# Peptides against a protein of PDB entry 3J47: the designs that were tried, part 27

Target 1, 121 residues: chain A of PDB entry 3J47
Amino acid sequence: IRLTNQLKSLKGLQSKLKDVVEYLDKVINKELPINHTILGKLQDVFNLLPNLGTPDDDEIDVENHDRINISNNLQKALTVKTNDELMVIYISNLVRSIIAFDDLIENKIQNKKIQEQRVKD

## One batch from the design tools (peptide; aimed at target 1 L7 L13 L17)

Design b2_p22_7_s4 (made by RFdiffusion4, then SolubleMPNN; failed a check: too like the target's own chain; its pose is not in this set)
Amino acid sequence: NLLKLLKELLQKFKDVLELFDK

Design b2_p22_8_s1 (made by RFdiffusion4, then SolubleMPNN; its pose is not in this set)
Fold by OpenDDE base, seed 1:
Structure b2_p22_8_s1 (fold): chain B 121 residues (1-121), chain A 22 residues (1-22)
Amino acid sequence: as target 1 above (121 residues)
Amino acid sequence: TSELERLKQEIQELLKKVEELL
């Protein structure tokens, strides 16, 4: 039961991350307008993530010590591939954060498709 | 554009890590 629920949550996260990539590709390709609300929510998700940055950003702002520790713990939880309570907590929070704006992404994609159909008719 | 590409790369890296856990 627990392992099945964790696997389901992780598959859910994978699906939602793919939807976000598809959304960003549409925005980059100018198929969708820039939505600052969606981008702000994505940034909020990444502020909880480890700096997935290139190994060359030596800008440790000393004022974010607690955020750096949370970020490092998330990185460790994901990198160690260990199904620990820390990983479950972080994945669950990421899934919740992504779900919170997923409906907004889908609604914007659908609204754009409807507008494009109306312009072709 | 650069910030969107950065954000996309970050999501793709996270996605890759999630795929490695499945």
Scores: peptide ipSAE 0.116, ipTM 0.735, DockQ to the pose 0.144
OpenDDE base, seeds 2, 3, 4, 5: peptide ipSAE 0.104, 0.099, 0.115, 0.095; ipTM 0.737, 0.715, 0.748, 0.722

Design b2_p22_8_s2 (made by RFdiffusion4, then SolubleMPNN; its pose is not in this set)
Fold by OpenDDE base, seed 2:
Structure b2_p22_8_s2 (fold): chain B 121 residues (1-121), chain A 22 residues (1-22)
Amino acid sequence: as target 1 above (121 residues)
Amino acid sequence: TKELENLKKEIQELLEKVEKLL
């Protein structure tokens, strides 16, 4: 149940992030006007992202002592777990924020399509 | 333009990270 709800929330986030990419493409292509309020809030959203540090700090200094490695692995595992838990909380808040913007973005896209149809009649 | 492209790139990177977790 909890894992299925987390997976469903992540799929919801994935869909909404795709909608935001599509919105940004339309703004880049000048199909939609720049909305500084949407863009500023998207930037605020990214500034609140926990550093999803790629674990590409392959500073596995493979040189010194099995006990330090266990302590560092436990601290790394606790940090990864804390980052994953913070990421889930963050993603949940992000999804709520993006859902509140989605209605605004979709309404703007739809209103633009309606205006373009009215100019052809 | 460049700032919007950077913001798009950051969203795409976030999307790819979410896709790796699914």
Scores: peptide ipSAE 0.073, ipTM 0.705, DockQ to the pose 0.140
OpenDDE base, seeds 1, 3, 4, 5: peptide ipSAE 0.069, 0.066, 0.068, 0.065; ipTM 0.689, 0.687, 0.693, 0.682

Design b2_p22_8_s3 (made by RFdiffusion4, then SolubleMPNN; its pose is not in this set)
Fold by OpenDDE base, seed 2:
Structure b2_p22_8_s3 (fold): chain B 121 residues (1-121), chain A 22 residues (1-22)
Amino acid sequence: as target 1 above (121 residues)
Amino acid sequence: INELENLKKEIKELLEKVEKLL
């Protein structure tokens, strides 16, 4: 039961991360306008993520010591399968943060497709 | 544009980490 719920949460996170990549590709390709509310919420999600950079980014801005500890613990939970409880907590928080704006991303993509169809009629 | 590409890269790296966990 616990492992099945963890796997479902990870699959949910995987799906939503793919949707975010698709959204960002459409914004980069100028298919969608820049939405500062979506981008701000994405930045808030990344503030909760481990630094995904290589360990060679030795610019430890000393002002983020608490964020560095959270980032290191989250990175350890994502890289080291050995702390299933921390992994579940961190992944659940990330999934909740992503879900909180997922409907906004999907609705924006869908509304753009509908507008493009209406311009062809 | 560069910030969006960096953000996209970070999301892809996270996605790859999640895929290695599954």
Scores: peptide ipSAE 0.100, ipTM 0.718, DockQ to the pose 0.145
OpenDDE base, seeds 1, 3, 4, 5: peptide ipSAE 0.075, 0.091, 0.056, 0.065; ipTM 0.685, 0.702, 0.666, 0.677

Design b2_p22_8_s4 (made by RFdiffusion4, then SolubleMPNN; its pose is not in this set)
Fold by OpenDDE base, seed 2:
Structure b2_p22_8_s4 (fold): chain B 121 residues (1-121), chain A 22 residues (1-22)
Amino acid sequence: as target 1 above (121 residues)
Amino acid sequence: LRELEELKKEIKELLDKVEKLL
């Protein structure tokens, strides 16, 4: 049950992130007008995301002592777990923020498609 | 334009991370 709900929420996030990418592509292509309120709130949500550190900062300390490695691995595992828990909280805030704009984004995309159809008739 | 491309890049990187968790 919990894992299925997390997977469903993550699939929902994936869909909404794709919709945001489609929106940004349309704004970049000058197909939609720039909405500074949407863009500012998207930026605010990204600035709130924990730095999903590249796993590449972990290759520089492979030299010293098994007990320091266990403490560092536990602290790293706690930091990764805390980053994952923070990521879930921030993802949940991201999803809520994106859903709050989803109707506005989709309505703008649809209204443009309707206008483009009306110009062809 | 540059800021929008950077924002798009950041969203795409998040999408790729979410896809890797699925």
Scores: peptide ipSAE 0.038, ipTM 0.631, DockQ to the pose 0.139
OpenDDE base, seeds 1, 3, 4, 5: peptide ipSAE 0.031, 0.024, 0.026, 0.029; ipTM 0.610, 0.605, 0.618, 0.617

## One batch from the design tools (peptide; aimed at target 1 L13 L39 Q43 F46)

Design b2_p23_1 (made by RFdiffusion4)
Pose (drawn by RFdiffusion4):
Structure b2_p23_1 (pose): chain A 91 residues (1-28, 36-48, 72-121), chain P 23 residues (1-23)
Amino acid sequence: IRLTNQLKSLKGLQSKLKDVVEYLDKVIHTILGKLQDVFNLNNLQKALTVKTNDELMVIYISNLVRSIIAFDDLIENKIQNKKIQEQRVKD
Amino acid sequence: TEELIEETEEIIKQMEELIEETE
């Protein structure tokens, strides 16, 4: 789902660029200003990425912890299944 | 009008680069 959403966003840019190229050809306003703002707003993320890296590490650790918890419950389920099987054999 | 054309061309270039990096 996230991917489809991202694609939709890129699609708008692609179409928007084509429109802008055609518009320029014809010319040979507000949208242009807005685009410029967006441009000013990856490159800059470069420095900002430094911090994101730290935060990414934290969210990785959290995911690992969750995986351990899930494994624990999984072991319990497996034990219950084994007990059920033993009971059936007895019967 | 010449300024608008130049600005628009710059924006196009930026959009093309941006699309290339995103794809």

Design b2_p23_1_s1 (made by RFdiffusion4, then SolubleMPNN; from b2_p23_1, 16 letters changed)
Fold by OpenDDE base, seed 4:
Structure b2_p23_1_s1 (fold): chain B 121 residues (1-121), chain A 23 residues (1-23)
Amino acid sequence: as target 1 above (121 residues)
Amino acid sequence: KEKLIKEMQKVIDKLKELLKQLQ
């Protein structure tokens, strides 16, 4: 039961992350206007991800090892059984930020569809 | 489990690239 629920929650998170990607692709393609509140929440999601490589301007030769190590640290945190409490707190905060972002995206998409219908009538 | 984590990482990497294109 517990493992199946964790896999279901992780699949739900993967779906919401895909919806975020689709939204950003529409913004880049100028199909949707830029929303600074959406971008701010996306930045909050990345700030909750343990440092996915801001290059500190002093380690141009270590950057490839540390970026691989931090992509590996989320994978390692999700795979290694030995820090489950900090991982659960981290994932819970990440999931909360992604849900709050997904709700904002959905509200923006719905508002656009309603406006496009009103222009066709 | 591992396949799902790899697919989540690809989505996260794509989100970073998209954020860089918006800045």
Scores: peptide ipSAE 0.046, ipTM 0.560, DockQ to the pose 0.060
OpenDDE base, seeds 1, 2, 3, 5: peptide ipSAE 0.041, 0.033, 0.023, 0.035; ipTM 0.554, 0.646, 0.577, 0.632

Design b2_p23_1_s2 (made by RFdiffusion4, then SolubleMPNN; from b2_p23_1, 12 letters changed)
Fold by OpenDDE base, seed 1:
Structure b2_p23_1_s2 (fold): chain B 121 residues (1-121), chain A 23 residues (1-23)
Amino acid sequence: as target 1 above (121 residues)
Amino acid sequence: KEKLIKEMQEVIKKLEELLKKLE
């Protein structure tokens, strides 16, 4: 019963993510105007994900324009992208481990009930 | 603005792919 509710919640989340992708695609294709309220709510969801790298505001270093900034911004963007990808893999493995744990607990409870019935006969 | 929306869409597509690998 608990697993079926988790799967239903997961399917509900999957459907909602699909609707968001389709909405963002229409915005990218200029079929819909940018709705700042929807974009703000998506930003709030991203802010709830631990370490979707907001570049921490640590370094106002004024003064060295034009060739180092592109390489450092690309390296920072690659590092952020790598951290985001590692985090996404981590969350997926965590969620998979939680589901497998819940299945193990449900199976253990069922096996215990079957043994308790066999001792009463 | 458009770059940020594309980055957000890429992250959501990655989340969808992961949720599909959990099903």
Scores: peptide ipSAE 0.105, ipTM 0.694, DockQ to the pose 0.258
OpenDDE base, seeds 2, 3, 4, 5: peptide ipSAE 0.096, 0.082, 0.102, 0.093; ipTM 0.672, 0.676, 0.708, 0.699

Design b2_p23_1_s3 (made by RFdiffusion4, then SolubleMPNN; from b2_p23_1, 15 letters changed)
Fold by OpenDDE base, seed 4:
Structure b2_p23_1_s3 (fold): chain B 121 residues (1-121), chain A 23 residues (1-23)
Amino acid sequence: as target 1 above (121 residues)
Amino acid sequence: KEELIQQMQKVIEQLQKLLKELQ
């Protein structure tokens, strides 16, 4: 149940990120006007991104400290646990921002379709 | 403005790659 819900949430997030790319492509192609509210929310999403340093930069600091065996395991466990907890809080805030952004995209696409229908009628 | 949108697109493509590596 928990793992299936996590995979379902991750698939939902992947779909919403696709909708964001499709929106940005339409803005680049000048098919949609630049919405400053949408861009501001997307900037808030990116400012929340931990520096997605390549996994290789975190491995280089792990190889150089084979010499303090109890205080470093507690600090490493606290740093890993704090990083994992901060990453979960971060991902949760990112997901909330992406959901709110997707609702704004959908509302703008619907409003544009309604305007294009009213110009054809 | 256009450069900012291209940077945003690149970051989203990176996030989509990471999400595929986690699945």
Scores: peptide ipSAE 0.049, ipTM 0.627, DockQ to the pose 0.248
OpenDDE base, seeds 1, 2, 3, 5: peptide ipSAE 0.048, 0.035, 0.042, 0.044; ipTM 0.609, 0.572, 0.598, 0.612

Design b2_p23_1_s4 (made by RFdiffusion4, then SolubleMPNN; from b2_p23_1, 14 letters changed)
Fold by OpenDDE base, seed 4:
Parts: structure tokens; C-alpha cells; sequence
Structure b2_p23_1_s4 (fold): chain B 121 residues (1-121), chain A 23 residues (1-23)
């Protein structure tokens, strides 16, 4: 049950990220006006991304000796645990921001469709 | 402005790829 719900939530996130790309394509193609509220929320999303771009924190400390290891393993375990806990908090805030952003996109797409229908009638 | 939107789109595409590799 828990794992199936996590996979369902992750598939839901993938769908919402697709809606974001499709919105940005329409903005790039000038089919939709630039919405500063939507772009601001997207910037908040990017500011909440953990730095996914340092595979190189595994190179700080391959050199020095066997007696700092308990304090450094506790500090590294606390730093890794803090980074993992912070990453879970960042991802949770990111997901909330993406959901709120998707609701704004859907509302804007619906409002545009309603306006285009009213211009054809 | 258009370059920023393109950069945002590229990052979202990378996030989709990473998410797809996890699934």
C-alpha cells in the first residue's frame, strides 16, 4: 500500500512536470502571454532544488587517517542525514509549489479556452 | 526574458528525465 501510493504520487508529479513543459512551450511560441506569477512560482521551485550538480562531495576527504573517523563519520552521517532530511523538505516544498503551479496553469488554460470560445460565438 | 524561459524549460525536462529513470 505505502509503496504503491509513493509510485502513484511520483507518476502524478511526472504528469504535472509535463503540463509545466507544455505551458512553457506555449509561452516560448508566444501562444500564451508571460505570466509573472507563474514564472515567480517556477523560480521558487528552482530555488528549492537541492544542488543536483555536485557529484564531487565524494572527493573531499579520501586523504587523512583513521582517528578523526568517529567524529567525521558522525559529522558526515549528520551532514548526509541533514542533507537527506533537507532534501526531503526541499522536495516536499518543491512538490507543493509544482502542484500550486499546475493549478495556476490549468486555470489559465481554461480561462484562455473560455475567451477563445466567447470570441468564436 | 525568452532565454530565461528556455533555461527553465531545459531544467524541467532534465527533472522529467531524472524522474523517469527513478520509475
Amino acid sequence: as target 1 above (121 residues)
Amino acid sequence: KEELIKLMQEVIKKLQELLQQLL
Scores: peptide ipSAE 0.119, ipTM 0.740, DockQ to the pose 0.211
OpenDDE base, seeds 1, 2, 3, 5: peptide ipSAE 0.077, 0.118, 0.114, 0.101; ipTM 0.681, 0.735, 0.734, 0.717

Design b2_p23_2 (made by RFdiffusion4)
Pose (drawn by RFdiffusion4):
Structure b2_p23_2 (pose): chain A 91 residues (1-28, 36-48, 72-121), chain P 23 residues (1-23)
Amino acid sequence: IRLTNQLKSLKGLQSKLKDVVEYLDKVIHTILGKLQDVFNLNNLQKALTVKTNDELMVIYISNLVRSIIAFDDLIENKIQNKKIQEQRVKD
Amino acid sequence: TEELIEKLKESIEKLEEVIEELE
């Protein structure tokens, strides 16, 4: 789902570029200004990425903890299944 | 008009770069 959404966003840019190229050819305004703003707003992320790296580490750790908890419950389920099997054999 | 054309060209270049980076 996230991927489909990202693709939709990129699609708009691609189509928007084509339109802009065609528009320029014809010319040979507000949208242009807006685009420029967007441009000014990855490069800049570079410095900002430094911080994001730290945050990514934290969210990795959290994921690991969740995985451990899921394993624990999984072990319990397995034990219950084994007990059920033993009871069936006895029967 | 010449200034507008220059701005458009610059924006196109920048936008192409952005799109390439994203792809």

Design b2_p23_2_s1 (made by RFdiffusion4, then SolubleMPNN; from b2_p23_2, 12 letters changed)
Fold by OpenDDE base, seed 2:
Structure b2_p23_2_s1 (fold): chain B 121 residues (1-121), chain A 23 residues (1-23)
Amino acid sequence: as target 1 above (121 residues)
Amino acid sequence: MSELIKLMQEVIEKLQELVKELQ
């Protein structure tokens, strides 16, 4: 029973990783837009990988050290890129908010002029 | 186990490819 449940959970994880590969392929091929929320969640999963590779105290396998360094460099690169893209989105939202505020000021000025004309007639 | 490790490696490689396409 316990081993069968572990194998079922592992097959479930394998299926989800295939879904992630297929998603990444569609994003690379520009078939799907980049979703920063999905990339952030993938990064969160990768941030947990170093904690899955703590051996109990007695074998630093050189292959695991290179994978950890590659994962950390990738995480840093993804973080920087995600921050730059979030900054572009933030600036774009600020610009849209400033334009909408300017339009609101102009509309208030126009409405005031219309009211002042109606009081003179 | 080996297939899961390979699939995790493939996800890492695809993320590295995506980061390069974004640069």
Scores: peptide ipSAE 0.025, ipTM 0.545, DockQ to the pose 0.096
OpenDDE base, seeds 1, 3, 4, 5: peptide ipSAE 0.022, 0.022, 0.023, 0.022; ipTM 0.557, 0.562, 0.524, 0.530

Design b2_p23_2_s2 (made by RFdiffusion4, then SolubleMPNN; from b2_p23_2, 10 letters changed)
Fold by OpenDDE base, seed 5:
Structure b2_p23_2_s2 (fold): chain B 121 residues (1-121), chain A 23 residues (1-23)
Amino acid sequence: as target 1 above (121 residues)
Amino acid sequence: KEKLIKELQEVIEKLQELIEQLQ
């Protein structure tokens, strides 16, 4: 039961991430303007991503000490299995930020479709 | 547990790659 629910939740997350990908591709292709609210939520997702060691980002930004600690703690929670409770907290926060991002993407896509219909009528 | 962690890591890595493509 628990593993099946986790797999179902992960498939749901994978679908939402695919919608994020499709949105990002449309932005890269200049088919959609960047929305600052969506970009802000994307940044919230990033701030929760573990720095999975690209050894080449020597950006010693002293202002991110708390974010670096959160990222390192998330990476440590995912890789070292040192605290299952911390891992659940970090994943729950990451998933919440991804859901909030997906909801903004869906709202933007719907608003664009409504505008395109109104211009054809 | 380990399979779910791997699938989450792959999802995170894909999200990171898409973001590097936006920068």
Scores: peptide ipSAE 0.042, ipTM 0.620, DockQ to the pose 0.048
OpenDDE base, seeds 1, 2, 3, 4: peptide ipSAE 0.040, 0.020, 0.021, 0.020; ipTM 0.609, 0.524, 0.551, 0.568

Design b2_p23_2_s3 (made by RFdiffusion4, then SolubleMPNN; from b2_p23_2, 11 letters changed; failed a check: too like the target's own chain)
Amino acid sequence: MEELIKEMQKVIEELEKLIKELE

Design b2_p23_2_s4 (made by RFdiffusion4, then SolubleMPNN; from b2_p23_2, 13 letters changed)
Fold by OpenDDE base, seed 1:
Structure b2_p23_2_s4 (fold): chain B 121 residues (1-121), chain A 23 residues (1-23)
Amino acid sequence: as target 1 above (121 residues)
Amino acid sequence: MEELIKQMQEVIKKLQELVQQLQ
């Protein structure tokens, strides 16, 4: 039961991450206007990522290193098969944050599709 | 797990691209 629920939650997270990528791609392509509420909630998702940077890497370059460090620390966090409890807490927090704006992303994608249909009729 | 990591890396990359277009 616990493992099946974790696998279901993980598959749910994967689907929602795809919806976020599709939203961001449409914003990048100027197909959708920037929604600061969605971007703020995405920033909240990133702030909920455990900074699994060792507290012991002193000094190098605050502007390019934070973005590479978040990606590398995320990859380390998800690749470390030995920290299943922190990974479950992490995934649970990500899933909660992503679900909280999922309806907002989907409503924006749907409203755009409805507007594009109404311009073709 | 690997597919989740790839999707999260793609989200980060797309957010990076969006921030670069806003500057």
Scores: peptide ipSAE 0.025, ipTM 0.517, DockQ to the pose 0.056
OpenDDE base, seeds 2, 3, 4, 5: peptide ipSAE 0.022, 0.021, 0.023, 0.024; ipTM 0.492, 0.504, 0.511, 0.481

Design b2_p23_3 (made by RFdiffusion4)
Pose (drawn by RFdiffusion4):
Structure b2_p23_3 (pose): chain A 91 residues (1-28, 36-48, 72-121), chain P 23 residues (1-23)
Amino acid sequence: IRLTNQLKSLKGLQSKLKDVVEYLDKVIHTILGKLQDVFNLNNLQKALTVKTNDELMVIYISNLVRSIIAFDDLIENKIQNKKIQEQRVKD
Amino acid sequence: ELIEHTEELIEQMEELIEEKEEE
């Protein structure tokens, strides 16, 4: 789902570029200003990425903890299944 | 000036698209 959403966003840019190229050819405004703003707003992320890296580490750790908890419950389930099997054999 | 600005924007848009397609 996230991927489809990202593609939709890129699609708009692609189409928007084509339109802009065609517009320029014909010319040979507000949208242009907006685009410029967007451009000013990956490169800048470079410095910002430094911080994001730290945060990514934290969210990785959290995911690991969750995985451990899930394993624990999984072991319990497996034990219950074994007990059920034993009871069936006895029967 | 408007033509030059628009061309610059086009270049920036092309670059951006290439970057996003790589991602």

Design b2_p23_3_s1 (made by RFdiffusion4, then SolubleMPNN; from b2_p23_3, 14 letters changed)
Fold by OpenDDE base, seed 4:
Structure b2_p23_3_s1 (fold): chain B 121 residues (1-121), chain A 23 residues (1-23)
Amino acid sequence: as target 1 above (121 residues)
Amino acid sequence: SLVTKMQEIIKKLQELIEELEKQ
């Protein structure tokens, strides 16, 4: 039950992040104005994930791997496990944050799509 | 711009989540 709910939340998060990227793309292209509420909520998300700006986010810190296979495997396993556990916590907080303003993003994207369709018709 | 940087971070997050789904 918990694992299934986590997987469901993760898939839901992927869809919502796609909406965020689409919204930001429209803002970058000057198709939509920046919304300060959305901007503030995104900043809150980034504050929850302090390391997302670093290239090492996916790198299991290979720099700390001594050449001893057993120690390396244990350290790697602990690092991976710790990373996974932290990621679950961060993703859970991120999901809560994104759900709180997802409707606002979706409404703005939908309104733009409707307007564009009306101009093409 | 700030918005461009935000989009880049979100794309990185998308990549991380995709990797988690493969596990």
Scores: peptide ipSAE 0.309, ipTM 0.847, DockQ to the pose 0.281
OpenDDE base, seeds 1, 2, 3, 5: peptide ipSAE 0.301, 0.301, 0.292, 0.292; ipTM 0.846, 0.846, 0.841, 0.844; seed 5 fails the geometry check

Design b2_p23_3_s2 (made by RFdiffusion4, then SolubleMPNN; from b2_p23_3, 15 letters changed)
Fold by OpenDDE base, seed 4:
Structure b2_p23_3_s2 (fold): chain B 121 residues (1-121), chain A 23 residues (1-23)
Amino acid sequence: as target 1 above (121 residues)
Amino acid sequence: DLIKKMQEIIDKLKELIKQLQEQ
């Protein structure tokens, strides 16, 4: 019963990884724009891959070491790219907050001018 | 004065966002 659930979970992960590869191929071919939601889900998958790809440290198969190195290099490349994208999102949200604050100041200045005019009439 | 400085900061930040999107 436990082994069949693990195999079903692994098949589900393999299907999702295939969908991600097909998406990445379309993005590389410039057929689709980079979607930040897909990249975030990809990052979540890659952050979970080290936890799925720890074979217990007792079978040094050279193939597992190359897969771990490829996974770690891909994870590092995605982490750098995601940090740059998060920085752009952060700056964009900061600018939106500053614009909203400027609009509030302008509204206060306009309201003050209207009050000063009403006191002179 | 404060509004003009804020607008200048907004314009600089918009330009930085554009530069980061073009890389």
Scores: peptide ipSAE 0.031, ipTM 0.627, DockQ to the pose 0.013
OpenDDE base, seeds 1, 2, 3, 5: peptide ipSAE 0.029, 0.028, 0.028, 0.023; ipTM 0.607, 0.597, 0.604, 0.558

Design b2_p23_3_s4 (made by RFdiffusion4, then SolubleMPNN; from b2_p23_3, 14 letters changed)
Fold by OpenDDE base, seed 5:
Structure b2_p23_3_s4 (fold): chain B 121 residues (1-121), chain A 23 residues (1-23)
Amino acid sequence: as target 1 above (121 residues)
Amino acid sequence: SLIEQMQEIIDKLKELIELLQKQ
């Protein structure tokens, strides 16, 4: 049950990351204007990602059986967990900040529709 | 429109936060 829920959440995250990439592509292609607020906050999210060490760094930790490695593995695991928690907090704050513009965006959409209707009449 | 696209992005982000909270 827990594993299945984690996989489902991960798939959801993957889909949303794809949406972010598509947004960035549209910005690069000048199909959308640059939203500096969104881009800046996305950059901050990426900066909070754990440093996925190069594949070479993962090989060195396997050979030394010493008590130091268990402590380092635990510390690494705790660091990864902490980074994930911080990332969730940051994304939550980002989303809240963007949601604060929701009413403004909706109002602009409605105003545009009203203007288009007036031109058609 | 650009404004409609921004609304879609907001909706997707809302979905994302819900997914993160289920973890």
Scores: peptide ipSAE 0.034, ipTM 0.624, DockQ to the pose 0.029
OpenDDE base, seeds 1, 2, 3, 4: peptide ipSAE 0.026, 0.026, 0.022, 0.021; ipTM 0.525, 0.572, 0.530, 0.498

Design b2_p23_4 (made by RFdiffusion4)
Pose (drawn by RFdiffusion4):
Structure b2_p23_4 (pose): chain A 91 residues (1-28, 36-48, 72-121), chain P 23 residues (1-23)
Amino acid sequence: IRLTNQLKSLKGLQSKLKDVVEYLDKVIHTILGKLQDVFNLNNLQKALTVKTNDELMVIYISNLVRSIIAFDDLIENKIQNKKIQEQRVKD
Amino acid sequence: SLEELIEFTEENIEKLDELINEL
């Protein structure tokens, strides 16, 4: 789902670029200003990425903890299944 | 004013093309 959403966003840019190229050819405004703002707003993320890297580490650790908890419950489920099997054999 | 508009638009196209290629 996230991927489809990202594609939609890129699609708008692609179409928007084509339109802009065609517009320029024809000319040979507000949208242009807006685009410029967007441009000014990955390069900048480079410095900002430094911080993101730290935050990514934290969210990785959290995921690992969750995985351990899920493994614990999984072990319990497996033990219950074994006990059920033993009871069936006895029967 | 028209020449400035054309140059500005060309710059925006270049930037937008670069952005799209990066994505």

Design b2_p23_4_s2 (made by RFdiffusion4, then SolubleMPNN; from b2_p23_4, 8 letters changed)
Fold by OpenDDE base, seed 4:
Structure b2_p23_4_s2 (fold): chain B 121 residues (1-121), chain A 23 residues (1-23)
Amino acid sequence: as target 1 above (121 residues)
Amino acid sequence: SKEELIKKMQEVIEKLQQLINEL
């Protein structure tokens, strides 16, 4: 039961991340306007992300030493698979943060599709 | 730029997706 629920939560996170990528693609392609509420919530997600080894992440983090240590421990839990408990906590927090704005993303995508259909009719 | 920030965000999300797929 617990393992199945963890796997289900992970699959759910993967699906929601796909929705985020689709939204960001639409914003990059200027199909959707920049939404500051969605971007603010996405920044909240990134504040929970470990440094995933992007060359540019090292410059932003100098002021948040405590966040870096927590982030590094969470990264180690994900990448090295050495701490399953911390990994589960991390994934759970990410899922909560993503779900908090998923409805906003979906609503914006749907509203755009409806508008495009109305212009073609 | 705002566009560059969005591209960086997308790259980070794609890396996260890759990590999840490797679990």
Scores: peptide ipSAE 0.059, ipTM 0.648, DockQ to the pose 0.273
OpenDDE base, seeds 1, 2, 3, 5: peptide ipSAE 0.058, 0.019, 0.024, 0.021; ipTM 0.646, 0.444, 0.540, 0.485

